Peptides against a protein of PDB entry 4Z5W. Designs and how they scored, part 110

Target 1, 305 residues: chain A of PDB entry 4Z5W
Amino acid sequence: IPDVFLELNKLWYFSAQSNLFNGEMPRSLSNSRSISLLSLRNNTLSGQIYLNCSAMTNLTSLDLASNSFSGSIPSNLPNCLRLKTINFAKIKFIAQIPESFKNFQSLTSLSFSNSSIQNISSALEILQHCQNLKTLVLTLNFQKEELPSVPSLQFKNLKVLIIASCQLRGTVPQWLSNSPSLQLLDLSWNQLSGTIPPWLGSLNSLFYLDLSNNTFIGEIPHSLTSLQSLVSKENAVEEPSPDFPFFKKKNTNAGGLQYNQPSSFPPMIDLSYNSLNGSIWPEFGDLRQLHVLNLKNNNLSGNIP

## One batch from the design tools (peptide; made by RFdiffusion4, then SolubleMPNN)

Design b2_p18_6_s2 (from b2_p18_6, 7 letters changed)
Fold by OpenDDE base, seed 3:
Structure b2_p18_6_s2 (fold): chain B 305 residues (1-305), chain A 18 residues (1-18)
Amino acid sequence: as target 1 above (305 residues)
Amino acid sequence: SPSFEPSGGFIDGGGDLS
């Protein structure tokens, strides 16, 4: 990419995704005063990620996913006072989340999917301080770690939480009950155990629940038949979606189906591939908005209502 | 009535289809 961005003093949106750009990010781009949205996703860019946050005062969205960047997660990003969305998916950092992210009050959407992030306990302890954080994607990280269940963890404004395919151990964490605005939860493809907690049914905005491919036991909580978002059409307040897409993947190697917004996912309860027992509650028939109910590969018995 | 469509994947966010 040529170093010509100093002359582009009115450039608000720069998207050069899915090209063949290589080398480092141009210095003029890292110092752009005008740019609001920067997307360089799916290139072969390399070197250290560096942004001059004191210069980049208009930066609101950063998408550097699927590049060959190296080194540390840039700890100065919280100094980009308008930066809301960060997509660092598929950048191999081999790192922990920087402590400076405790101060990242502008942050609303973050993806570190498949970025070799380590120490989920530290990550969640840091990110809970991001009071405006609504979307958090941590899929394909933290391999074989334990999902922390510390009750003090609090994500008050969290709407989308995806921590799939991490081989995480532990239980469904009680601290998620402190996220009453949660709409989408994916904890699938882990090694989570214990029972599915009844308080999940109190998450009135939860329309998408994926707990599939874990080691859950016990009965399906009856409270899931009372998920308000699945009983009645809530007028989904059109909240600004993250500036990055989502993909429903069948496995780690599959391309998957693209979803541009979390609201584009079909309303779903997926509890498949667990060790759940007991009956299917007839009251699942009350979930008039539910599109997909997947209970396959469990130990359920009785009649199908 | 809810449809029983085959699911069983997980969500990845922010990547590409590549």
Scores: peptide ipSAE 0.477, ipTM 0.827, DockQ to the pose 0.324
Fold by OpenDDE base, seed 4:
Structure b2_p18_6_s2 (fold): chain B 305 residues (1-305), chain A 18 residues (1-18)
Amino acid sequence: as target 1 above (305 residues)
Amino acid sequence: SPSFEPSGGFIDGGGDLS
């Protein structure tokens, strides 16, 4: 990418995704005062990520995903006072979330999917301070770590939480009940154990629940039959609209199906590939908005209602 | 809308098709 962005003083949106760009990000781009949306996703860019936040005063969205960047996560990003969306998926940092992200008040959407992020406890302790954080994607990180259950953790405004395919141990954390606006939860493809907690049914905005491919035991909580978002359409829920897409993958090695918005996911309860027992509650018939109920590969018994 | 396969899997938000 040529170093000509100083001359482009009116450039508001720059998208060069899915090209063959290599080398480092141009210095003039890292100092652009005009750019609001920057996407360089799916290239072969390399080097350390550096943005001059004092210069990039209009930056609202940053997508650098699927590049060959290395080094540390830029600790100065919270100084980009208008920066709302960050997509750092598939950048192999091999790092922890910077402590400075506690001050990242502009942050609304963050993805570190498959970015070799370490220390989930530290990550969540830091990110809980991001008061405007609505979308958090941490899929394919924290391999074999324990999902923290610290009751003090609080994500007040969280709407989308995806921590899938991390081989995480532990239980469904109680602190997640403090996220009453949660709409989409994916904790699939982990090693989570225990019972599915009844308080999940109190998340009235939850339309997408994926707990598949874990080690959950016990009965399906009856409270899941009363998820308000799946009973009626009456409450228009404000949906998060991150500037990055989502992908539903069948496995870690398969290509994904692209979903541009969280709303593109069908209303779903997926509890498949666990060790759940007992019966299917007849009251699942009350979930008139439910598109997918996946209970495959469990120890369920009795009659199908 | 993309065709949803109810056969499991996980969400990779912000990733790519590869």
Scores: peptide ipSAE 0.487, ipTM 0.836, DockQ to the pose 0.308
Fold by OpenDDE base, seed 1:
Structure b2_p18_6_s2 (fold): chain B 305 residues (1-305), chain A 18 residues (1-18)
Amino acid sequence: as target 1 above (305 residues)
Amino acid sequence: SPSFEPSGGFIDGGGDLS
């Protein structure tokens, strides 16, 4: 990409996605005072990510996903005081979340999907301080780590949490009960154990629950038949609309279906591929808004209602 | 009634089709 952005003093939106750009990000781009939306996703850009946050005072959205960047996660990003959305998916950092992200008050949507992020405990301890964080995607990281269950963890404004395909150990963490606005939860493709906690049914905005491909035991909590968002058409809860798409993948190597917004996901409960026992509750019939109920590959018994 | 479809899989947010 040519270093010509100094001349583009009115540039508000720059998108160069899905091209063949290589080399480093131009210095003039990293110092742009005018740019609000920057997307360079799906290129072959390399080098270290550096943004001059003191100059980039209008930056609100940053998408650098699917590039060949290396080095550390830029610790100065919290100094970009208007930066709301960050997509760093598929950038192989091999790093922990910077401690500086505790101060990232402008942050609303973050993806580090498949970015070789390490230390989930530290990551969540840091990111809980992001008071405006609504969407958090940490899929394909933290391989075989333990999902922390520290009750003091709090994500007050969290609406979308995706920590899938990490082979995480542990249980469904109680601290998620501190996220009453949670709409979408994907903890699938882990090694989570224990029982599915009844308090999940108290998350009145939860319309998408994926706990599939884990090691959960016990009965399906009856409280899931009372998920309010699936019982009634509640008023359109303002859904998070991050400036990056989502992909539902059948496996790590398969092409995914693209979803542009969380609201595009069908209302779903997926508890498949666990060790759940007991019966299917007839009261699942009360979930009038539910599109997909997947309970396959469990130890369930009794009658199908 | 809910459909019993094999949705299977996980969400990758922010990635691409590559």
Scores: peptide ipSAE 0.486, ipTM 0.833, DockQ to the pose 0.337
Fold by OpenDDE base, seed 5:
Structure b2_p18_6_s2 (fold): chain B 305 residues (1-305), chain A 18 residues (1-18)
Amino acid sequence: as target 1 above (305 residues)
Amino acid sequence: SPSFEPSGGFIDGGGDLS
């Protein structure tokens, strides 16, 4: 990428995704005062990620996913006072989230999917201080770690939480009950155990629940038959979607189906591939907005209502 | 491991179709 961005003093949107760009990000781009949206996704860019946040005062969205950047996560990003969306998916950092992210008050959407992020406890302890954080994707990280269950963790404004395919141990964490605005939860493809907690049914905005491919035991909580978002169509005010897409993948290496917005996912309860027992509650028939109910490959018995 | 069936997949946010 040429170092000519100083001359482009009116450039608001720069998208150069899905090209063959290599080398480092040009210095003039890292100092652009005009750019609001920057996407360099799916290239072969390398080196350390550096942004001059004192210069980049208009930066609101940063997409650097699927590049060959190296080194630490840039600790100065919280100084970009208007930066809302960060997509760092498929950047192999082999790092922890920096402590400075405790001060990242502008942050609304963050993806580190498949970025070799380590220490889930530290990550969640840091990110809980991001008071405006609504979307958090941590899929394909923290391999074989334990999902922390510390009740003091609070994500008050969290709407989308995806921590799938991490081989995480532990239970469904009670601190999620402190996220009453949660709409989408994916904890699938882990090694989570215990029972599915009844308080999940109190999350009135939850329309998409994926707990599939874990080691959950016991009965399906009856409270799931009363999920308000699945009983009645709430006029959910469409909040601004993250500036990055979502993909439903069959496995770690497969291409996925693209979803441009979390609201594009069908209303779903997926509890498949667990060790759940008991009956299917007839009251699942009250979930008039439910599109997908997947209970396959469990130990359920009785009549199918 | 359960067979990689479409119904047993997971969400990747911010990745590529690659």
Scores: peptide ipSAE 0.482, ipTM 0.833, DockQ to the pose 0.435

Design b2_p18_6_s3 (from b2_p18_6, 6 letters changed)
Fold by OpenDDE base, seed 5:
Structure b2_p18_6_s3 (fold): chain B 305 residues (1-305), chain A 18 residues (1-18)
Amino acid sequence: as target 1 above (305 residues)
Amino acid sequence: SPSYPLSGSFIDGGGDLS
């Protein structure tokens, strides 16, 4: 990419995704005062990620996913005072989230999917301080770590949480009960154990629940038949979606179905591939908005309602 | 990257199509 962005003093949106760009980001781009949305996703850019946040005062969205960047996660990003969305998916950092992210008050959407992020406990302890964080994607990280269940963790404004395919141990964390606005939860393809907690049914905005491919035992909590978002259609004003898409995938690197917004996911309860027992509650019939109920490959018995 | 069975799916947010 040429170093010519100083002359482009009115450039608001720069998208150069899915090209063959290599080398480092131009210095003039890292100092652009005008750029609001920057996407360089799916290239072969390399080197250390550096942004001059004192210069880039208009930056609101950063998409650098699927590049060959190396080194540490830029610790100065919280100084980009208008930066809301960060997509760092598929950048192999092999790092922890910087402590400075405790101060990242502008942050609303973050993806580190498949970025070799380490130490889930530290990550969650840091990110809970991001008061405006609504979307958090941590899929394909923290391999074989334990999902912390520290009750003091609080993500008050969290709407989308995806921590899939991490081989995480532990239980469904109680601190999620402190996220009353949660709409989408994907904890699938882990090694989570214990029972599915009844308090999940109290998350009135939860329309998408994926707990599939874990080691959950016991009965399906009856409270799931009372998920308000699945009983009645909420006329909730759609909040702005993150500036990055979501993909439903069967494996780590395969193609998937693209979803541009979390609301584009079908209303779903997926509890498949666990060790759940007992009956299917007939009150699942009350979930008139439910599109997908997947209970396959469990130890359920009795009559199908 | 590990290959997963075709029996299930998960969400990758922020990724790309292969």
Scores: peptide ipSAE 0.442, ipTM 0.804, DockQ to the pose 0.383
Fold by OpenDDE base, seed 3:
Structure b2_p18_6_s3 (fold): chain B 305 residues (1-305), chain A 18 residues (1-18)
Amino acid sequence: as target 1 above (305 residues)
Amino acid sequence: SPSYPLSGSFIDGGGDLS
């Protein structure tokens, strides 16, 4: 990418996704005063990620995913006072979340999917201080760590939480009950155990629940038949979605589906591939908005209602 | 992407289909 962005003093949106750009980010781009949205996703850019936040006062969205950047997570990003969306998926940091992210009040959407992030306890302890955080994607990190269940953790404005395929141990954390606006929860492909907590059914906005491929036991909580978002068509206030797409990936090398916004996911309860027992509640029939109910590969018994 | 022996899917946000 040429170092010509100083001359582009009116550039608001720069998208160079899915090209063949290599080398480092141009210094002029890292110092752009005008740019609001920067997307360099799916290139071969390398080097240390550096942004001059004192210069980049208009930066609201940063997408550097699927590049060959190296080094530490930029600890100065919280100084980009308007930065809302960060996509760092598939950047191999081999690092912990910087402590400075406690001060990242502008942050609304964050993805570190498959970025070799370590120490989930520290990550969640830090990120809970991001009061405006609505979307958090931490898939394919924290391998074999324990999902912290510290009741003091609070993500008050969290709407989308995805921590899939981490081989995480532990239970469904009680602190999630402090996220009443949660719409989408994916904790699939972990080693989570215990029972599915009944308080999940109190999350009135929860329309997508994936707890599949864990080690959950006990009965399906009857409270899941009362998920309000699945009973009635809530007029989903079109909230601004993250400036990065979501991908429903198969656990096989065979492709996936792209979803441009969380609301594009079909309403779903997936509890498949656990050790759940008991009956299927007839009251699942009350979930008129439910598109997918996946209960396969459990120890359920009785009649199918 | 990790291949798991069981059929299923999970969400990856922000990445690609690779």
Scores: peptide ipSAE 0.440, ipTM 0.802, DockQ to the pose 0.407
Fold by OpenDDE base, seed 4:
Structure b2_p18_6_s3 (fold): chain B 305 residues (1-305), chain A 18 residues (1-18)
Amino acid sequence: as target 1 above (305 residues)
Amino acid sequence: SPSYPLSGSFIDGGGDLS
């Protein structure tokens, strides 16, 4: 990429995703005063990520996903006072979330999917301080770590939480009950155990629940038949709109299906591939907005209602 | 090593098509 962005003083959007760009980000781009949205996703860019936040005063969205960047996560990003969305998916950092992210008040959407992030406890302890954080994607990180259950963790404004395919141990953490605006939860493809907690049914905005491929036991909590968002459409829920797409994939190497918005996901309860027992509650029939109920590969018995 | 599920699906938010 040529080092000419200082001359492009009217450039508001720069989207050059899915090209063959290599080398480092040009210095003029890292100092652009005009750019609001920067997307360089799916290239072969390398080097350390550096942004001059004092210069990049208009930066609102940063997508550097699927590049060959190395080194540390840029600790100065919280100084980009208008930066809302960060997509760092598929960048192999091999790092922890910087402590400076406690001060990242502009942050609304963050993805570190498949970015070799370590120490989930530290990550969540830091990110809980991001008061405007609505979308958090941490899929394919923290391999074989334990999902923290620290009751003090609070994500008050969280709407989308995806921590899938991490082989995480532990239980469904009670601190999630402190996220009453949660709309989408994916904790699939972990090693989570215990029972599915009844308080999940109190998340009135939850329309997408994926707990598939874990080691959950016991009965399906009856409270899931009362998920308000799946009973009626009466309450308009604010749509979380990160500036990056989502992909539903079978594995890391599969293309999968692209979803541009969380609302593009069908209303779903997926509890498949667990060790759940008992009956299917007839009251699942009350979930008139539910598109997908996946209960396969469990130990359920009785009659299908 | 990362998990590579052979069946089912999970969400890779912010990723790309492989």
Scores: peptide ipSAE 0.442, ipTM 0.804, DockQ to the pose 0.376
Fold by OpenDDE base, seed 2:
Structure b2_p18_6_s3 (fold): chain B 305 residues (1-305), chain A 18 residues (1-18)
Amino acid sequence: as target 1 above (305 residues)
Amino acid sequence: SPSYPLSGSFIDGGGDLS
């Protein structure tokens, strides 16, 4: 990418995704005062990520996913006072989330999917301070770590939480009950154990629940039949979706289905591939908005309602 | 890669189709 962005003093949106760009990000781009949306996703860009937040006062969205960047996560990003969306998926950092992210009050959407992020406890402890954080994607990180269950963790405004395919140990964390606006939860493809907690059914906005491919035991909580978002058409006010898409993938290397917004996911309860027992509650019939109920590969018995 | 030789899917937010 040529270093010509100083001349482009009115450039508001720059998208050069899915090309063959290589080398480092141009210095003039990292100092652009005009740019609001920057997407360089799916290229072969390399080097250290650096943004001059003092210059980039209009930056609201940053998508650098699927590049060959190296080095540390830029600790100065919280100084980009208007930066809302960060997509750092598939950048191999091999790092922890910077402590400075405690001050990232503008942050609304963050993805570190498949970015070799380490220390989930520290990550969640830091990110809970992001008061405006609504979307958090941490899929394919924290391999074999323990999902912290510290009840004091609080993500008050969290709507989308995806921590899939991390081989995480532990239980469904109680601190998620502090996220009453949660709409989408994916904790699939982990090693989570224990019972599915009944308080999940109190998350009135929860329309997508994936707990598949874990080691959950016990009965399906009856409270899941009372998920309000699945009983009635809530006019979910489409809040601004993150500026990055979501992909439902079968594996890390396969093409997935693209979903541009969380609301585009079909209403779903997936509890498949666990060790759940007991009956299927007839009251699942009350979930008139439910599109997918996946209970396969469990130890369920009785009648199918 | 998912460590489980099981069928299913998970969400990868912010990635790509590649």
Scores: peptide ipSAE 0.435, ipTM 0.812, DockQ to the pose 0.433

Design b2_p18_6_s4 (from b2_p18_6, 8 letters changed)
Fold by OpenDDE base, seed 5:
Structure b2_p18_6_s4 (fold): chain B 305 residues (1-305), chain A 18 residues (1-18)
Amino acid sequence: as target 1 above (305 residues)
Amino acid sequence: SPSYPLSGSFISGGGDLL
């Protein structure tokens, strides 16, 4: 990418995604006073990620996903006072989240999907201080770590939490009960154990629940038949979606589906591939907004209601 | 590519198709 962004003093949106750009990010781009949205996703850019946050006063969205960047996560990003959305998916950092992210008050949406992030305990302890954080994607990190269940963790404004395919141990964390605005939860493809907690049915905005491919035991909590968002069509005010898409694979080798908004996911309860027992509650029939109920590959018994 | 688990789907965010 040429170093010509100083002359482009009115450039608000720069998208150069899905090209063949290599080398480092231009210094003039890292100092742009005009750019609000920057997307360089799916290139071969390399080196250390550096942004001059004192210059980049208009930066609101940063998409650097699927690049060959190396080194540490930039600790100065919290100084970009308008930066809301960060997509660092598929950047292989092999790092922890910087302590400076405790001060990241502008942050609303963060993805580190498949970025070799380490220490989930530190990550969650840091990110809980991001008071405006609504979307957090941590899929394919923290391999074989333990999901912390520290009751002091608080994500008050969290709407989307995705921590799938981490081989995480532990239980469904009680601190999620402190997230009453949670709409989408994916903890699938882990090694989570214990029972599914009844308080999960008190999350009135929760329309998408994936706990599939874990080691959960016991009965399906009856409180899941009372998930208010699945009983009645809430006029959910569409909040601004993150500036990055979500992807869901159907099968191992199938192309994933792209979802541009969390609301584009079908209302779903997936508890498949666990060790759950007991009956299917007939009160699942009250969930008139539910599109997908997946209970396959459990130890369930009795009549199908 | 991470070996996607054989029998299921999970969500990722921000990256091109995993």
Scores: peptide ipSAE 0.355, ipTM 0.794, DockQ to the pose 0.368
Fold by OpenDDE base, seed 1:
Structure b2_p18_6_s4 (fold): chain B 305 residues (1-305), chain A 18 residues (1-18)
Amino acid sequence: as target 1 above (305 residues)
Amino acid sequence: SPSYPLSGSFISGGGDLL
């Protein structure tokens, strides 16, 4: 990418996604005062990620995903006082989340999907201080770590939490009950154990729940039949979606489906591939907004209602 | 490489399908 952004003093939006750009990010781009949205996703860009946050005073969205960047996660990003959305998916950092992210008050949406992030305990302890954080995607990180259950963890404004395919151990953490605005939860493809907690049914905005491919035991909590967002349409708050897409992969060889916003996901409860027992509650019939109920490959018994 | 599970669906965010 040429180093010409100093001359582009009115450039508000720069998208160069899905090209063959290589080398480092231009210094003039890292110092742009005008850019609000920067996307360089799906290129072969390399080197250290550096942004001059004191210069980039208008930066609101940063998408650097699917690049060959190396080195540390930029610890100075919290100094970008308007930066709301960060997509760092598929960047191989091999790092922990910087402690400086405790101060990241502008942050609303963060993806580190498949970014070789380590230490989930530290990551969640840091990110809980991001009071405006609504979307957090941590899929394909933290391999074989334990999902912390510390009750003091609090994500008050969290709407989308995705920590799938991490082989995480532990239980469904009670601190998620402190996220009453949670709309989408994906903890699938882990090694989570214990029972599914009844307080999940108190998350009145939860329309998408994926707990599939874990080691959950016991009965399906009856409280899941009373999820208000799945009973009635009245509470579908259309909030601004993250400036990055979501992908759902069905098969290893199939292209995933792209979803541009969380509300584009079909209302779903997926509890498949666990060790759940007991009956299917007839009251699942009250979930008039539910599109997908997947209970396959469990130890369920009794009558299908 | 983390072995993508052979069968099933999980959500990723922001990463292209490549």
Scores: peptide ipSAE 0.354, ipTM 0.790, DockQ to the pose 0.368
Fold by OpenDDE base, seed 2:
Structure b2_p18_6_s4 (fold): chain B 305 residues (1-305), chain A 18 residues (1-18)
Amino acid sequence: as target 1 above (305 residues)
Amino acid sequence: SPSYPLSGSFISGGGDLL
């Protein structure tokens, strides 16, 4: 990418995604005063990520995903006072989340999906201070770590939490009950154990629940039959979605599906591939908005309602 | 790359198709 962004003093949006760009990010781009949205996703860009937050006063969205960047996560990003969305998916950092992210009050959406992030306890402890954080994607990180269950963790405004395929140990964490606006939860493909907690059914906005491919035992909580978002059409005010898409990979087909917004996911309860027992509650019939109920590969018994 | 388990789907965000 040429170093010509000083001349582009009115450039508000720059998208150069899915090209063959290599080398480092241009220094003039890292100092752009005009740019609001920057997407360089799916290139071969390399070097250290550096942004001059003192210059980049208009930066609201940053998508650098699927690049060959190296080094540390930029600790100065909280100084980008308007920066809301960060997509760092598929950047191999081999790092912890910087402590400075405690001060990241502008942050609304963060993805580190498949970014070799370490220390989930520190990550969650830091990110709970992001009062505006609504979307958090941490899939394919924290390999074999323990999902912290510290009840003091608080994500008050969290709407989307995805921590899939981390081989995480532990239980469904009680601190998620402090997220009453949670709409989408994916904790699939972990080593989570214990029972599915009944308080999940109190998350009135929860329309998508994936707990599949874990080691959960016991009965399905009856409270899941009372998930308000699945009983009635909540006019979920489409809040601003993150500027990055979501991908649901179906293992059987190389083509994952792209979802541009969380609202584009079909209403779902997936509890498949666990060790759940007992009956299927007839009251699942009350979930008139439910599109997918997946209970396969469990120890369930009795009648199918 | 972690071998995607054979039977299921999970969500990733922001990256191109994993």
Scores: peptide ipSAE 0.337, ipTM 0.789, DockQ to the pose 0.379
Fold by OpenDDE base, seed 4:
Structure b2_p18_6_s4 (fold): chain B 305 residues (1-305), chain A 18 residues (1-18)
Amino acid sequence: as target 1 above (305 residues)
Amino acid sequence: SPSYPLSGSFISGGGDLL
């Protein structure tokens, strides 16, 4: 990428995703005063990520995902006072979340999917201080760590939480009950154990629940039949709109699906591939907005209602 | 390479298809 961005003093949006760009980010780009939206996703860019936050005063969205960047997560990003969305998916940092992210008050959406992030306890302890954080995606990190159950963890404004395919141990953490605006939860493809907690049914905005491919035992909590967002359409919940897409792999050899918004996900309860027992509650019939109920590969018995 | 479980669907955010 040429080092000409100082001359482009009116450039508000720069998208150069899915190209063949290599080398480092040009210094003029890292110092751009005009750029609000920067996307360089799916290139071969390398070196350390550096942004001059004192210069980049208009930066609101940063997408550097699927690049060959190395080194540490830029600890100065909280100084980008308007930066809301960060997509660092598929950047192999081999790092912990910087302590400076406690001060990241502009942050609304963060993805580190498949970014070799370590220490989930530290990551969640830091990120809970991001008061405006609505979307958090941490899929394919923290391999074989324990999902912290520390009751003091609070994500008050969290709407989307995805921590899938981490081989995480532990239980469904009670601190998630402190996120009453949660709309989408994916904890699938972990080693989570214990029972599915009844308080999940109190998350009135929760329209998408994936707990599939874990080691959950016991009965399906009856409170899941009372998820208000799946009973009625009445509550127009503010949709979190991250500037990065979501991807869901299909079980078939067909390519995964891209979802541009959380609303593009079908209303779903997936509890498949666990060790759940007991009956299917007839009251699942009350979930008139539910598109997908997946209970396959459990120890369920009785009649199908 | 982390063996992506071939048989599962999970969500990733921001990255290309896994």
Scores: peptide ipSAE 0.366, ipTM 0.800, DockQ to the pose 0.351

